# Peptides against a protein of PDB entry 3KDP, part 2

Target 1, 230 residues: chain A of PDB entry 3KDP
Amino acid sequence: PFLIFIIANIPLPLGTVTILCIDLGTDMVPAISLAYEQAESDIMKRQPRNPKTDKLVNEQLISMAYGQIGMIQALGGFFTYFVILAENGFLPIHLLGLRVNWDDRWINDVEDSYGQQWTYEQRKIVEFTCHTPFFVTIVVVQWADLVICKTRRNSVFQQGMKNKILIFGLFEETALAAFLSYCPGMGVALRMYPLKPTWWFCAFPYSLLIFVYDEVRKLIIRRRPGGWVE

## One batch from the design tools (peptide; made by RFdiffusion4, then SolubleMPNN)

Design b1_p8_1_s4 (from b1_p8_1, 6 letters changed)
Fold by OpenDDE base, seed 1:
Structure b1_p8_1_s4 (fold): chain B 230 residues (1-230), chain A 8 residues (1-8)
Amino acid sequence: as target 1 above (230 residues)
Amino acid sequence: SLALELLQ
């Protein structure tokens, strides 16, 4: 969000506090849960990694995690952001370059795409109204990310959902997201205004896309070992 | 998450 915020000069899509809630709140328990995942059924049939030549984190893993999955997650967040702002009268094209006037507390007549004037206070309310759904969108796509991380090669359907700690992690991150979204005073404390329950479903297509994308990737790897997709 | 932070 920060790179697009700088390059496109759009209103801040995700606040620093919401980022901290992701990193320190919703991601910790899920990440720890992966340490308790059962070994893949074929792991003992694979040759051991050569510790001198094979990196734990290789370019392919970085490309998948950061370049592919991370991009889909970012697209999900930005989709939610643009939809909310469009519902409030700010079309995506109108947001380009708007940040300077948006963040100026002395300008109280910023026009939306329909010529409606917005005070500084009204603009900050809609901005902070975007932060919570963006955060929830990230949590929902993280469900798919966590599930696909259970295995490197086998399908999740082959591995199953037997890791109780992972299931607890999914529950915990969802419960925390709901708490931060709906607890009274979070708008003042965290600049996270409550979201309509319907916004939880906005990320589901992207979560499904991540899941399907990884399952297809793993299927290709199983059919063509040593291919460029591995 | 960190990847998202850099891209977002």
Scores: peptide ipSAE 0.046, ipTM 0.742, DockQ to the pose 0.029; fails the geometry check
Fold by OpenDDE base, seed 4:
Structure b1_p8_1_s4 (fold): chain B 230 residues (1-230), chain A 8 residues (1-8)
Amino acid sequence: as target 1 above (230 residues)
Amino acid sequence: SLALELLQ
């Protein structure tokens, strides 16, 4: 979000505090839970990795995590951001370059796409209203990300949802997301204003896309071992 | 996630 914020000069899509809540709050327990995941059923049938040539984190994993899944997650977040701003009168094209005027507290007549003028305070309310749904969007796509991370090769349907710690992590991150989104005072403390429950569903297509994408990837790997997708 | 968030 921050890179696009700088490059496109758009209003801040996700606050730094919100990012910290993701990294230190919602992601921590889920990430730890993966350490307790049951080994894939075929792991003992695989040759051991060569520790000199085969890195635990390889280019393929980086490409998958950051280049593919991460881009889908980012797109999901930005989709939610653009939808919220559009519902508040700011179409995506109008947001380009708007940051300078948006963040200027002395400009109280920033026009939206419909010619309505917005005070600095009103703009900041809308901005902080975007942060919470963006955050929730990330959490919802992280459900899919966590689930797909259970395995490298086997389908989630083959692996199953037997890791109780992972299940706990999913509930924990969701509960934390709900807490941060709806607890009184979060708007003041974290600049996270409450969101309508409908905003939780904005991420679902992207979460599904992540899941389907990875399952298809894993299916290809299973059918064609040693492919470029592995 | 962290690197994604930094890239976001």
Scores: peptide ipSAE 0.047, ipTM 0.743, DockQ to the pose 0.030; fails the geometry check
Fold by OpenDDE base, seed 5:
Structure b1_p8_1_s4 (fold): chain B 230 residues (1-230), chain A 8 residues (1-8)
Amino acid sequence: as target 1 above (230 residues)
Amino acid sequence: SLALELLQ
């Protein structure tokens, strides 16, 4: 959020508090749950890793996790952000460069894409209204990310959902996201204003895309071992 | 993830 916030000079898409809630709240239990995942059925058919040349975390893994999947996750969040702002009169093209005037508390006549003027307080309500749905979008795409991390080569359908700790993690992160989004006083305490229940569904296409993308990747690896996709 | 935090 901060890189795009700086480069495009748009209103802040995701707050520092919401980032902390992801890193320290919704992502911890899911990450720990992966330590309890069962070995893939083909693990004993694979050659041993060369400890001198093969790293546990290699460039391909980083590219997949942060470069490919991370970009799809970010796109999901930004989609939610742009939809909310568009519903409030701010089209995406109008947001470019708007940050300077948006964040100025002395400017109370910032125009939207339709010529409506917005006070500083009204703008900040809309901004903080974006933070919670963006956060929830990240949680929804994290469901897919966590599920695809169960295996490197086998389909999730071959692996199954036998890891009870992972299932618990999915429920925990969702329950925490709901708590932070809807508990009274969170708007004051965390600047996380309540979201309409419909915003939970905005991330579903991106979550599905992550899942399908990884299953296709794994299918290619199974059919063509040693390819650039591995 | 760190990458998400930087991009956002």
Scores: peptide ipSAE 0.044, ipTM 0.764, DockQ to the pose 0.028; fails the geometry check
Fold by OpenDDE base, seed 2:
Structure b1_p8_1_s4 (fold): chain B 230 residues (1-230), chain A 8 residues (1-8)
Amino acid sequence: as target 1 above (230 residues)
Amino acid sequence: SLALELLQ
């Protein structure tokens, strides 16, 4: 989000404090919970890794986590961001290059896509209104990310949801997200204004996409072991 | 999250 904010000069999609809340708040317990995941049913049938040649974190894992899944997550967040701004009169094309004028406190006549003028205060309200749904979108797609991380090869349906710590992590991150989104004063403290409950659903297609994508990937790996998808 | 941060 911050790279696109700089490159496209769009209004800030997600605040830095909000990002810290994701990394230090919502992601920690889920990440730790993966240490308690049961081994895949076939793991003991696999040959042991050669520690000299085989890296624990390989380029394929990085490509999957950061390249593919991360892009889908980012797209989900930006989709939510663009929808909110469009509903407030700012179409995506109009946002390109708008940051400079958007962030200027002395410009009180920034026009939207329909010619309506927006004061600095009004613009900041809509910006901070975007931060919370973007944050929630990330949490919702992280549900899928966490679930797909339970296994490398087996389907989640084969592995099941036996890890109670992971389940607890999902509830914890969701509860924390709700707290940060709806607790009084978060608008002042974190620049996170309360979101309508409907915005929680905007991320669901992307969460489903992540899940389906990974399940298809794992299916291919199971059917064609030693393929480039492994 | 870190991937999102970098793409962010």
Scores: peptide ipSAE 0.047, ipTM 0.726, DockQ to the pose 0.029; fails the geometry check

Design b1_p8_2_s1 (from b1_p8_2, 6 letters changed)
Fold by OpenDDE base, seed 4:
Structure b1_p8_2_s1 (fold): chain B 230 residues (1-230), chain A 8 residues (1-8)
Amino acid sequence: as target 1 above (230 residues)
Amino acid sequence: EEALELLK
């Protein structure tokens, strides 16, 4: 989000505080829950990792996590961001380069895509209105990400949802996301304005996409061990 | 608020 914010000079899609809420709040318990996941059925049939040659985090994992899944997550967030701004009169093309004027408190006549003028206060309300749905979109996509992280090769359907701590983590992160989104004062404290409940559904296609993508990947790995997708 | 501004 910040990279695109800087490169495209668009209004801030996701605040620093909201990122901290993701990294330290909604993602912490789910991440810990993976330590309690049951071993894959074939784990004892695999050769032990060579700690000198086999990195815990290899290029393939980085490519998968950041290059594939992370990109889908980002696309989901930005989709939600652009939809909200478009509903408020700011089409995506109009956002390019708008940041400078958007963030200038002395400019109170920033025009939207339809020629409506927006005061600094109004713009900041819209910006902060985007932060919460973007955050929630990330949380919803993280559901799929967490579930796919349960295994490297086995399908979630093969592994099952037996990890009660992971299930708890999913509920916890969702409850925390709801709390941060709807608790009175969060708009002032965290610049997270309440979102319409319908915005939670904007992320579902991307969550499903991640899930399906990973299941297909795992299916390919199972059918073709030692392939490039492993 | 000031501490959060420093993280920006």
Scores: peptide ipSAE 0.008, ipTM 0.414, DockQ to the pose 0.019
Fold by OpenDDE base, seed 1:
Structure b1_p8_2_s1 (fold): chain B 230 residues (1-230), chain A 8 residues (1-8)
Amino acid sequence: as target 1 above (230 residues)
Amino acid sequence: EEALELLK
């Protein structure tokens, strides 16, 4: 998100505070919950990792985590961001290069895509209104990410949802996201303005996409062990 | 409330 903010010179899509809320709030308990996951049914049939040759974090894991799943997460967030700004009169093409004028407090006549002028305060309200839905989008996509991380090879349907700590983590991150989104004073304290409940559903296609993508990947790995997709 | 109004 921050790289696109710099390169495209768009208004800030995700604030520093919201990033901290993800990293310190909504991602910790889910990540810890994976330590309590049951072993895959075939784990005892696999050869032990060779600590001298097999990297714990390999290029395939980095490619999957950052290059594939992370990109789908970012696309989900940016989709939500662009939809909100478009609903407020700022089409995606108009946002390119707008950051300099957007962030200038002395410019009170920034025009949207329809010729409406926006004061600095109005622009900042819209910007901060984007931060909360972007944050919520990441949390909803993290549901799928957490579920797919339960196993390396087995389908989630084969593994099941028996990890009570993981279920608690999903509930906790959702409850925290709702609290940060709707608690009075969060707009002043964290620059997180409340969102319409319907915005939670904007992330669902991307969450489903991640889930389906990983299940297909795992299916390919099960059918063709040692392939380039592993 | 003002932010919610902008989203309407």
Scores: peptide ipSAE 0.014, ipTM 0.482, DockQ to the pose 0.022
Fold by OpenDDE base, seed 3:
Structure b1_p8_2_s1 (fold): chain B 230 residues (1-230), chain A 8 residues (1-8)
Amino acid sequence: as target 1 above (230 residues)
Amino acid sequence: EEALELLK
């Protein structure tokens, strides 16, 4: 989000505080829960990693995490962001290069795509209104991300949902996201304004896409071991 | 607050 904010010069899609809420709040327990996942059924058929030659983080893992899943997560967040801004009169094309004028407190006549003028305060309200739905979108997409991270090769349907700590993590991150989104005073404290419950559903297609994509990937790996997809 | 309600 911050990279696109700089490159495209768009209004800030996700606030620093909301990023911290993701990294330190909603993602902590889920990440820890993966340490308690059951071994895959074929683990004893795999050779042990050679610590001298085999990296824990390899190019394939980076490609999967950032190049594939991370991009789908970002697309989900930005989709939510663009929908909210469009509903408030700012079409995506109008946002390009708008950051400089958007963040200038002395400019109180920034026009939207329909010629309506927006004060600095009004613009900041819209910006902060985007932060919470973007945050929630990331959490909803993280559900799928966490579930697909349970296994490298086996389907989630083969592995099952037996990890109680992971289930607790999914509940915890969702409860925390709801708390941060709806607790009184969060708009002032965290710049997270409350969102309509309907915004939770905006991310579901992307969460489903991640899940389906990874299951298809794993299916290909099982059918063609040692292929380029692994 | 009124502006926030309009944006919701």
Scores: peptide ipSAE 0.009, ipTM 0.408, DockQ to the pose 0.020; fails the geometry check
Fold by OpenDDE base, seed 2:
Structure b1_p8_2_s1 (fold): chain B 230 residues (1-230), chain A 8 residues (1-8)
Amino acid sequence: as target 1 above (230 residues)
Amino acid sequence: EEALELLK
């Protein structure tokens, strides 16, 4: 998200404080919960990793985490961001290069895609209005991400949802996201303005996409062990 | 309230 912000010079889609709330708040308990996941049923049928040749973090894992799932997560967040800005008169193409004028407090006549002029204060309200839905979108896609991380090869339906700590983590991150989104004063403290409850559903297609994509990937791995998809 | 209106 931050790389696109710099390269495209668009208004800030997600605040730095909000990013910290994701990394330190909503992601910590879920990540810890994975340490308590049961081993896959076929783990004892696999050869031990060779510590001299096999890296713990390999190119396939990086590709999966950042190149595939991470990109879908980012797309979900940016989709929500672009929808909100478009509903407020700023089409995605118009946002390219707009950051410089957007962030200038002395420019009070920034035009949207329809020729309406926006004051600095109005622009900042719209910007901060994007932060909370973007954040919530990330949390919703993290539900799927956490669930798919339970296993490397087995389907979630084969593994089951027996990890009570993981289930607790899903509820905790959701409750924390709701708290950060709706608690009075969060707009001042974290630049997170409250959102309509309906905006939680904007991320659901991406969460489902992540889940389906990974289940299909795992199905391919089970059918063709040792393939490039593993 | 203004932020909520922008999201409607």
Scores: peptide ipSAE 0.015, ipTM 0.488, DockQ to the pose 0.023

Design b1_p8_2_s2 (from b1_p8_2, 6 letters changed)
Fold by OpenDDE base, seed 3:
Structure b1_p8_2_s2 (fold): chain B 230 residues (1-230), chain A 8 residues (1-8)
Amino acid sequence: as target 1 above (230 residues)
Amino acid sequence: SLALAILL
């Protein structure tokens, strides 16, 4: 989000407060819950990691987490952002370079794609209206991310959903997201304005895509051990 | 976290 905000000079897609709510709020319990996950059924067939040669975080893990899954999650968030701004009169092409005038409080006549003028206050309402659905989109795609992180090789259907702490984490992050999105005063306190319930569904295709993508990846690894996907 | 990947 921040890289595209800098490179494309678009209005801020996700606020610093909403970022902190993800990193310190919704991600904490889910991440801790993975420590309680049952070992995969094939774990005793794997050789121990060589601490001298094998990194815990290798290039493959970075490529998968940041380069593949992280990019799909970012695309989901940005899709929600662009849809909301388009519904408010700002087409994606018009957002390029708009940040400079958008963030200027002295400019009260910023035109949208239809020639409608927007005051600074109106623009900030729309911006903060984007932050909450972007945040919720991230939480919804994180459901899939957390579930796929249960295993390296086995299908989630083989592993099952027996980790009660992980199930609790999914409910906790969702409840926290709902609380931050709908509690009165969050617009003032966190710059998180209430979202229409329909915005929760915008991330579902991306969450499903992440899940299917990883299950297919794991299936390929199981069928072709030592392949280029491994 | 993977959130950091989304945030970068």
Scores: peptide ipSAE 0.083, ipTM 0.861, DockQ to the pose 0.033
Fold by OpenDDE base, seed 2:
Structure b1_p8_2_s2 (fold): chain B 230 residues (1-230), chain A 8 residues (1-8)
Amino acid sequence: as target 1 above (230 residues)
Amino acid sequence: SLALAILL
């Protein structure tokens, strides 16, 4: 998000405070909960990692986490961002290069895609109105990410949802996201304006895509052991 | 975390 903000010079999609709320707030309990996950049914049939040759974090894990799942999550966030801005008169193509004038407090006549002029205050309201739904989008796609992280090879349907700490983490992160989104004063404190309940659903296709993508990946691994996907 | 990938 921040790279695209710099490269494309678009209005800020996600604020620094919202990012901190993800990294330190919503993601902590879910991440810790994975330590309590039951071992996969086939784990004892696998050879132990060779500590001399096999890295804990390999290129394949980085590619999966950041290159594949992370990209789908970023696309989900940006989709929500572009939809909100389009509903407020700013089409995606008009956002390219707009940041310079958007962030200038002395320019009060920035035109949208329909020729409507926007004051600095109005623009910042729209920007901060994007931050909360982007944040919530990340939480919703993190549900899928957390669930797929329960296993490396087995389907989630084979593993089941027996980890009560993980289930608690999903509820906790969702409750925290709702609190940060709807608590009075969050617009002033965190620059997170309240979102319409409909924005929670914008991430669902991407969350489903993450889940299906990983389940298909795991299915391929189970059917073709020793393949390039493992 | 994935949020760092979302920061980037």
Scores: peptide ipSAE 0.087, ipTM 0.866, DockQ to the pose 0.032
Fold by OpenDDE base, seed 4:
Structure b1_p8_2_s2 (fold): chain B 230 residues (1-230), chain A 8 residues (1-8)
Amino acid sequence: as target 1 above (230 residues)
Amino acid sequence: SLALAILL
């Protein structure tokens, strides 16, 4: 989000506080829960990792996590951001380069895509209105990410949902996201304005896409051992 | 974390 904010000079899609709430709030319990996941059924049939040649974090894992799943998650967040701004009169093309005037407190006549003028205060309300749905979008796509991280090769349907700590983590992150989104005073404390309940569903196609993408990847690995996807 | 990459 911040790289695109700098490169494209768009209004800030996700605030630093919302970022910290993800990294230190919603993600911690889910990440810890993976340490309690049951070993995959075939783990004892695999050769031990060579500690000299095989990295714990290899290029394939980085590519999968950051290059594939992370990009789908980022696209989900940006989709929510662009939809909200478009509903408020700012089409995606009009946002390019707009940051300079958007963040200027002395400019109170920034035009939207329809020629409506926006004061600095009105623009900041819209910006902070984007931060909460972007945050919630990340939490919703993290449900899929956490579930797919249960296994490297087996389907989630083969592994099952037996990890009670992981299930607790999913409820905890969702409850925390709801608390941060709807608790009175969060607009003042965190610059997180309350979102319409409909915005929770905006991420669901991306969450489903992540899940299907990983299940298809795992299916390919199981059917073609030693393929470029492994 | 994957979140950290989304945040960059």
Scores: peptide ipSAE 0.087, ipTM 0.867, DockQ to the pose 0.033
Fold by OpenDDE base, seed 1:
Structure b1_p8_2_s2 (fold): chain B 230 residues (1-230), chain A 8 residues (1-8)
Amino acid sequence: as target 1 above (230 residues)
Amino acid sequence: SLALAILL
């Protein structure tokens, strides 16, 4: 988000406060819950990791986590951002380079894609109205990310949902996201304005895509051991 | 976090 904000000079898609709420709030319990996941059924049939040659965090894991899943999550967030701004009269092409005038408090006549003028206060309301749904979008795609992280090779359907701490983490992160989104005063305290309940569903296609993508990846690994996808 | 990568 911040790289695209700098490169494309678009209005800020996700605020620093919402970032902190993800990293310290919604991700914490889910991440800890993975420590309580049961071993995969085939773990005793696998060769032990060589601690001298095999890294815990290898290029494949970095590529999967940051290069593939992370990009799908970012696309989900940006999709929500562009939809909200388009519903408020700002088409995606019009956002390119708009940041300079958008963030200028002395310009009160910034035009949207339809020639409507927007005051600084109105623009900031729309910006902060984007931050909360972007944050919620990340939480919804994190459901899929957490679930796919239960296993390295086996399907989630083979592993099952027996980790009660992980299930608790999914409820906790969702409840925290709802609290931060709808608690009175969050607009003032965190610059997180309330979102319509429908915005929670904008991330569902991306969450499903992450899940299906990983299940297909794992299926390929199971059918072709030692492939480049492993 | 994966979130941090999304945030970059």
Scores: peptide ipSAE 0.086, ipTM 0.866, DockQ to the pose 0.032

Design b1_p8_2_s3 (from b1_p8_2, 6 letters changed)
Fold by OpenDDE base, seed 2:
Structure b1_p8_2_s3 (fold): chain B 230 residues (1-230), chain A 8 residues (1-8)
Amino acid sequence: as target 1 above (230 residues)
Amino acid sequence: ELAQQLLE
């Protein structure tokens, strides 16, 4: 998000405080829960890793985590961001280069895509209105991300949902996201304005996409061991 | 994740 913010000079899609709430709030318990996941049923049929040649974190894992899944997460967040701004009169093309004027408190006549003028205060309300739905979008996508991280090769349907700590983590991150989104004073404290409940569903297609993508990937790995997809 | 989120 922040690279696109810099390169495209768009209004800030996700606040730094909101990013910290993701990293320290919603991700911690889920990440810890993975330590309690049961070993895959076929793990003892695999050759031991050679510690001299095989890195624990390999290029395939980095490509999957940051290059593939991370990009889908970012796309989900930005989709929500662009939809909210478009509903408020700012089409995606109009946002390019707008940041300089958007963030200038002395400019009170920034035009939207329809020629409506926006004061600095109105623009900041819209900006902070984007932060909470972007955050919630990330949390909803993280549901799929956490579930796919249960296994490297086996389907989630083969592994099952037996890890009670992981299930607790999913509920905890969701409850925390709801708390941060709807608790009075969060708009002042965290610049997170309350969102309409309908915005929770905006991320669901991306969450489903991640899940399906990873299950297909795992299916390919199971059918073609030692392929480039592993 | 933070670096990724910053990059995102």
Scores: peptide ipSAE 0.009, ipTM 0.463, DockQ to the pose 0.028; fails the geometry check
Fold by OpenDDE base, seed 5:
Structure b1_p8_2_s3 (fold): chain B 230 residues (1-230), chain A 8 residues (1-8)
Amino acid sequence: as target 1 above (230 residues)
Amino acid sequence: ELAQQLLE
């Protein structure tokens, strides 16, 4: 979010508080839950890792986590952001370069894509209205991320959902996201304004995309072991 | 995670 904010000079899509809520709030219990995942059924049929040549964190893992899944996650968040701003009169093309005037408290006549003028206060309300749905979009996408991380090669359908700590983590992160989004005073305390319940569904296509993408990847690995996808 | 979020 922050790179696009700098490069495109758009209004801030995700606040520092929301970033902290992801890193310290919603992701902690899910990440810990993976330590309790059952071994894959074929683990004893795999050759041991060579500790001299094979890294635990390799380029393929980084590419998958940050380059592929992370990009789909970012696209989900930005989709939600652009939809909210478009519903408030700011089309995506109009947001390019708008940050300078958007963040200036002395400019109270910033025009939207339809010629409506927006005060500084009105602009900040709509900006902070984007932060919470962006955050929730990340949480919904993280459901898929957590589920796909259960296995490296086997399908989630082969592994099953037997890890009770992981299931607890999914409920915990969702409950925390709902609490931060809807608890009275969060708008003042955290600049997290309440979102319409419909915004939770904006992330679902991206969550499904991640899940399908990883299942297809794992299917390819199972059918063609030693390929570039592994 | 933080670096990824900053890059988003």
Scores: peptide ipSAE 0.010, ipTM 0.508, DockQ to the pose 0.028; fails the geometry check
Fold by OpenDDE base, seed 1:
Structure b1_p8_2_s3 (fold): chain B 230 residues (1-230), chain A 8 residues (1-8)
Amino acid sequence: as target 1 above (230 residues)
Amino acid sequence: ELAQQLLE
């Protein structure tokens, strides 16, 4: 998110406070819950990791986590961001290079894609209105991320949802996201303005995409062990 | 700019 903000000079898509709420709030309990996951049914049939040659974090894991899944998450967030700004009159093409004028408090006549002028205060309200749905989009996509992290090779349908701590983590992160989004005063305290309930559904296609993508990946690995997809 | 955005 921040790299695109710098490169494209667009209005800030995700605030620092919302990033902290993800890293310190919504991600902690889900991440801890993975320590309580049951071993995969075939774990005793696999060779032990060689601690001298096999890295705990390998290039494949980094490619999956950051290169594939992380990119789909970012695309989901940016999709939500662009939709909100488009609904408020700012088409994606018009946002390119707009940051300098957008963030200037002395410019009160920034035009949208339809020629409507926006004051600094109005622009900041729209910007902060994007932060909460972007945050919620990340949380909804994290549901899929957490579920796919239950296993390396087996399908989630084979593993099942028996980890009660993981289920609790999914409810906790969702409840926290709802609290931060709808609690009175969060707009002032955290610059997280309330979102329409419909914005929760904007992330669902991306969450489903992540889930399907990983299940297909795992299916390929099971059918062709030692392939380039592993 | 980011610091100003946090303080505003």
Scores: peptide ipSAE 0.014, ipTM 0.445, DockQ to the pose 0.017; fails the geometry check
Fold by OpenDDE base, seed 3:
Structure b1_p8_2_s3 (fold): chain B 230 residues (1-230), chain A 8 residues (1-8)
Amino acid sequence: as target 1 above (230 residues)
Amino acid sequence: ELAQQLLE
């Protein structure tokens, strides 16, 4: 989000506080839960890693994490962001380059796509209104990300959902996201204004896309071992 | 994770 904020000069899509809530709040228990995942059924058929030549984090893992899954997560968040701003009169094309005037507290006549003028205070309200749904979008997409991280090669349907700590992590991150979104005072404390319940569903297509994409990838790997997809 | 989310 922050890279696009700089390059496109758009209003801040995700606040620093909301990013911290993801990394230190919603992602902690899910990440820890992966340490308790059952080994894949074929693990004993794989050669042990050579610690001198084989990196734990290789180019394939980086490509999967940042280049594929991370990009789909970002697209989900930005989709939610653009929808909210469009509902408030700011079409995506109008947001390009708007940051400079948007963040200037002395400009109180910033026009939206329909010629309506927005004060600095009104602009900050709509900006902070975007932060909570963007945050929730990331959490919903993280459900799929966590589930696909259970295995490298086997389908989730082959592995099953037997890890109780992972199930608890999914519940915990969702409960925390709901708490941060709806608890009174979070708008003042965290700049996270309450969202309509409908915004939770905005991310579901992207969560499903991640899940389907990874299952198809794993299916290809199982059918063609040693291919470029692995 | 933080750096990843900032860059995304």
Scores: peptide ipSAE 0.013, ipTM 0.501, DockQ to the pose 0.029; fails the geometry check

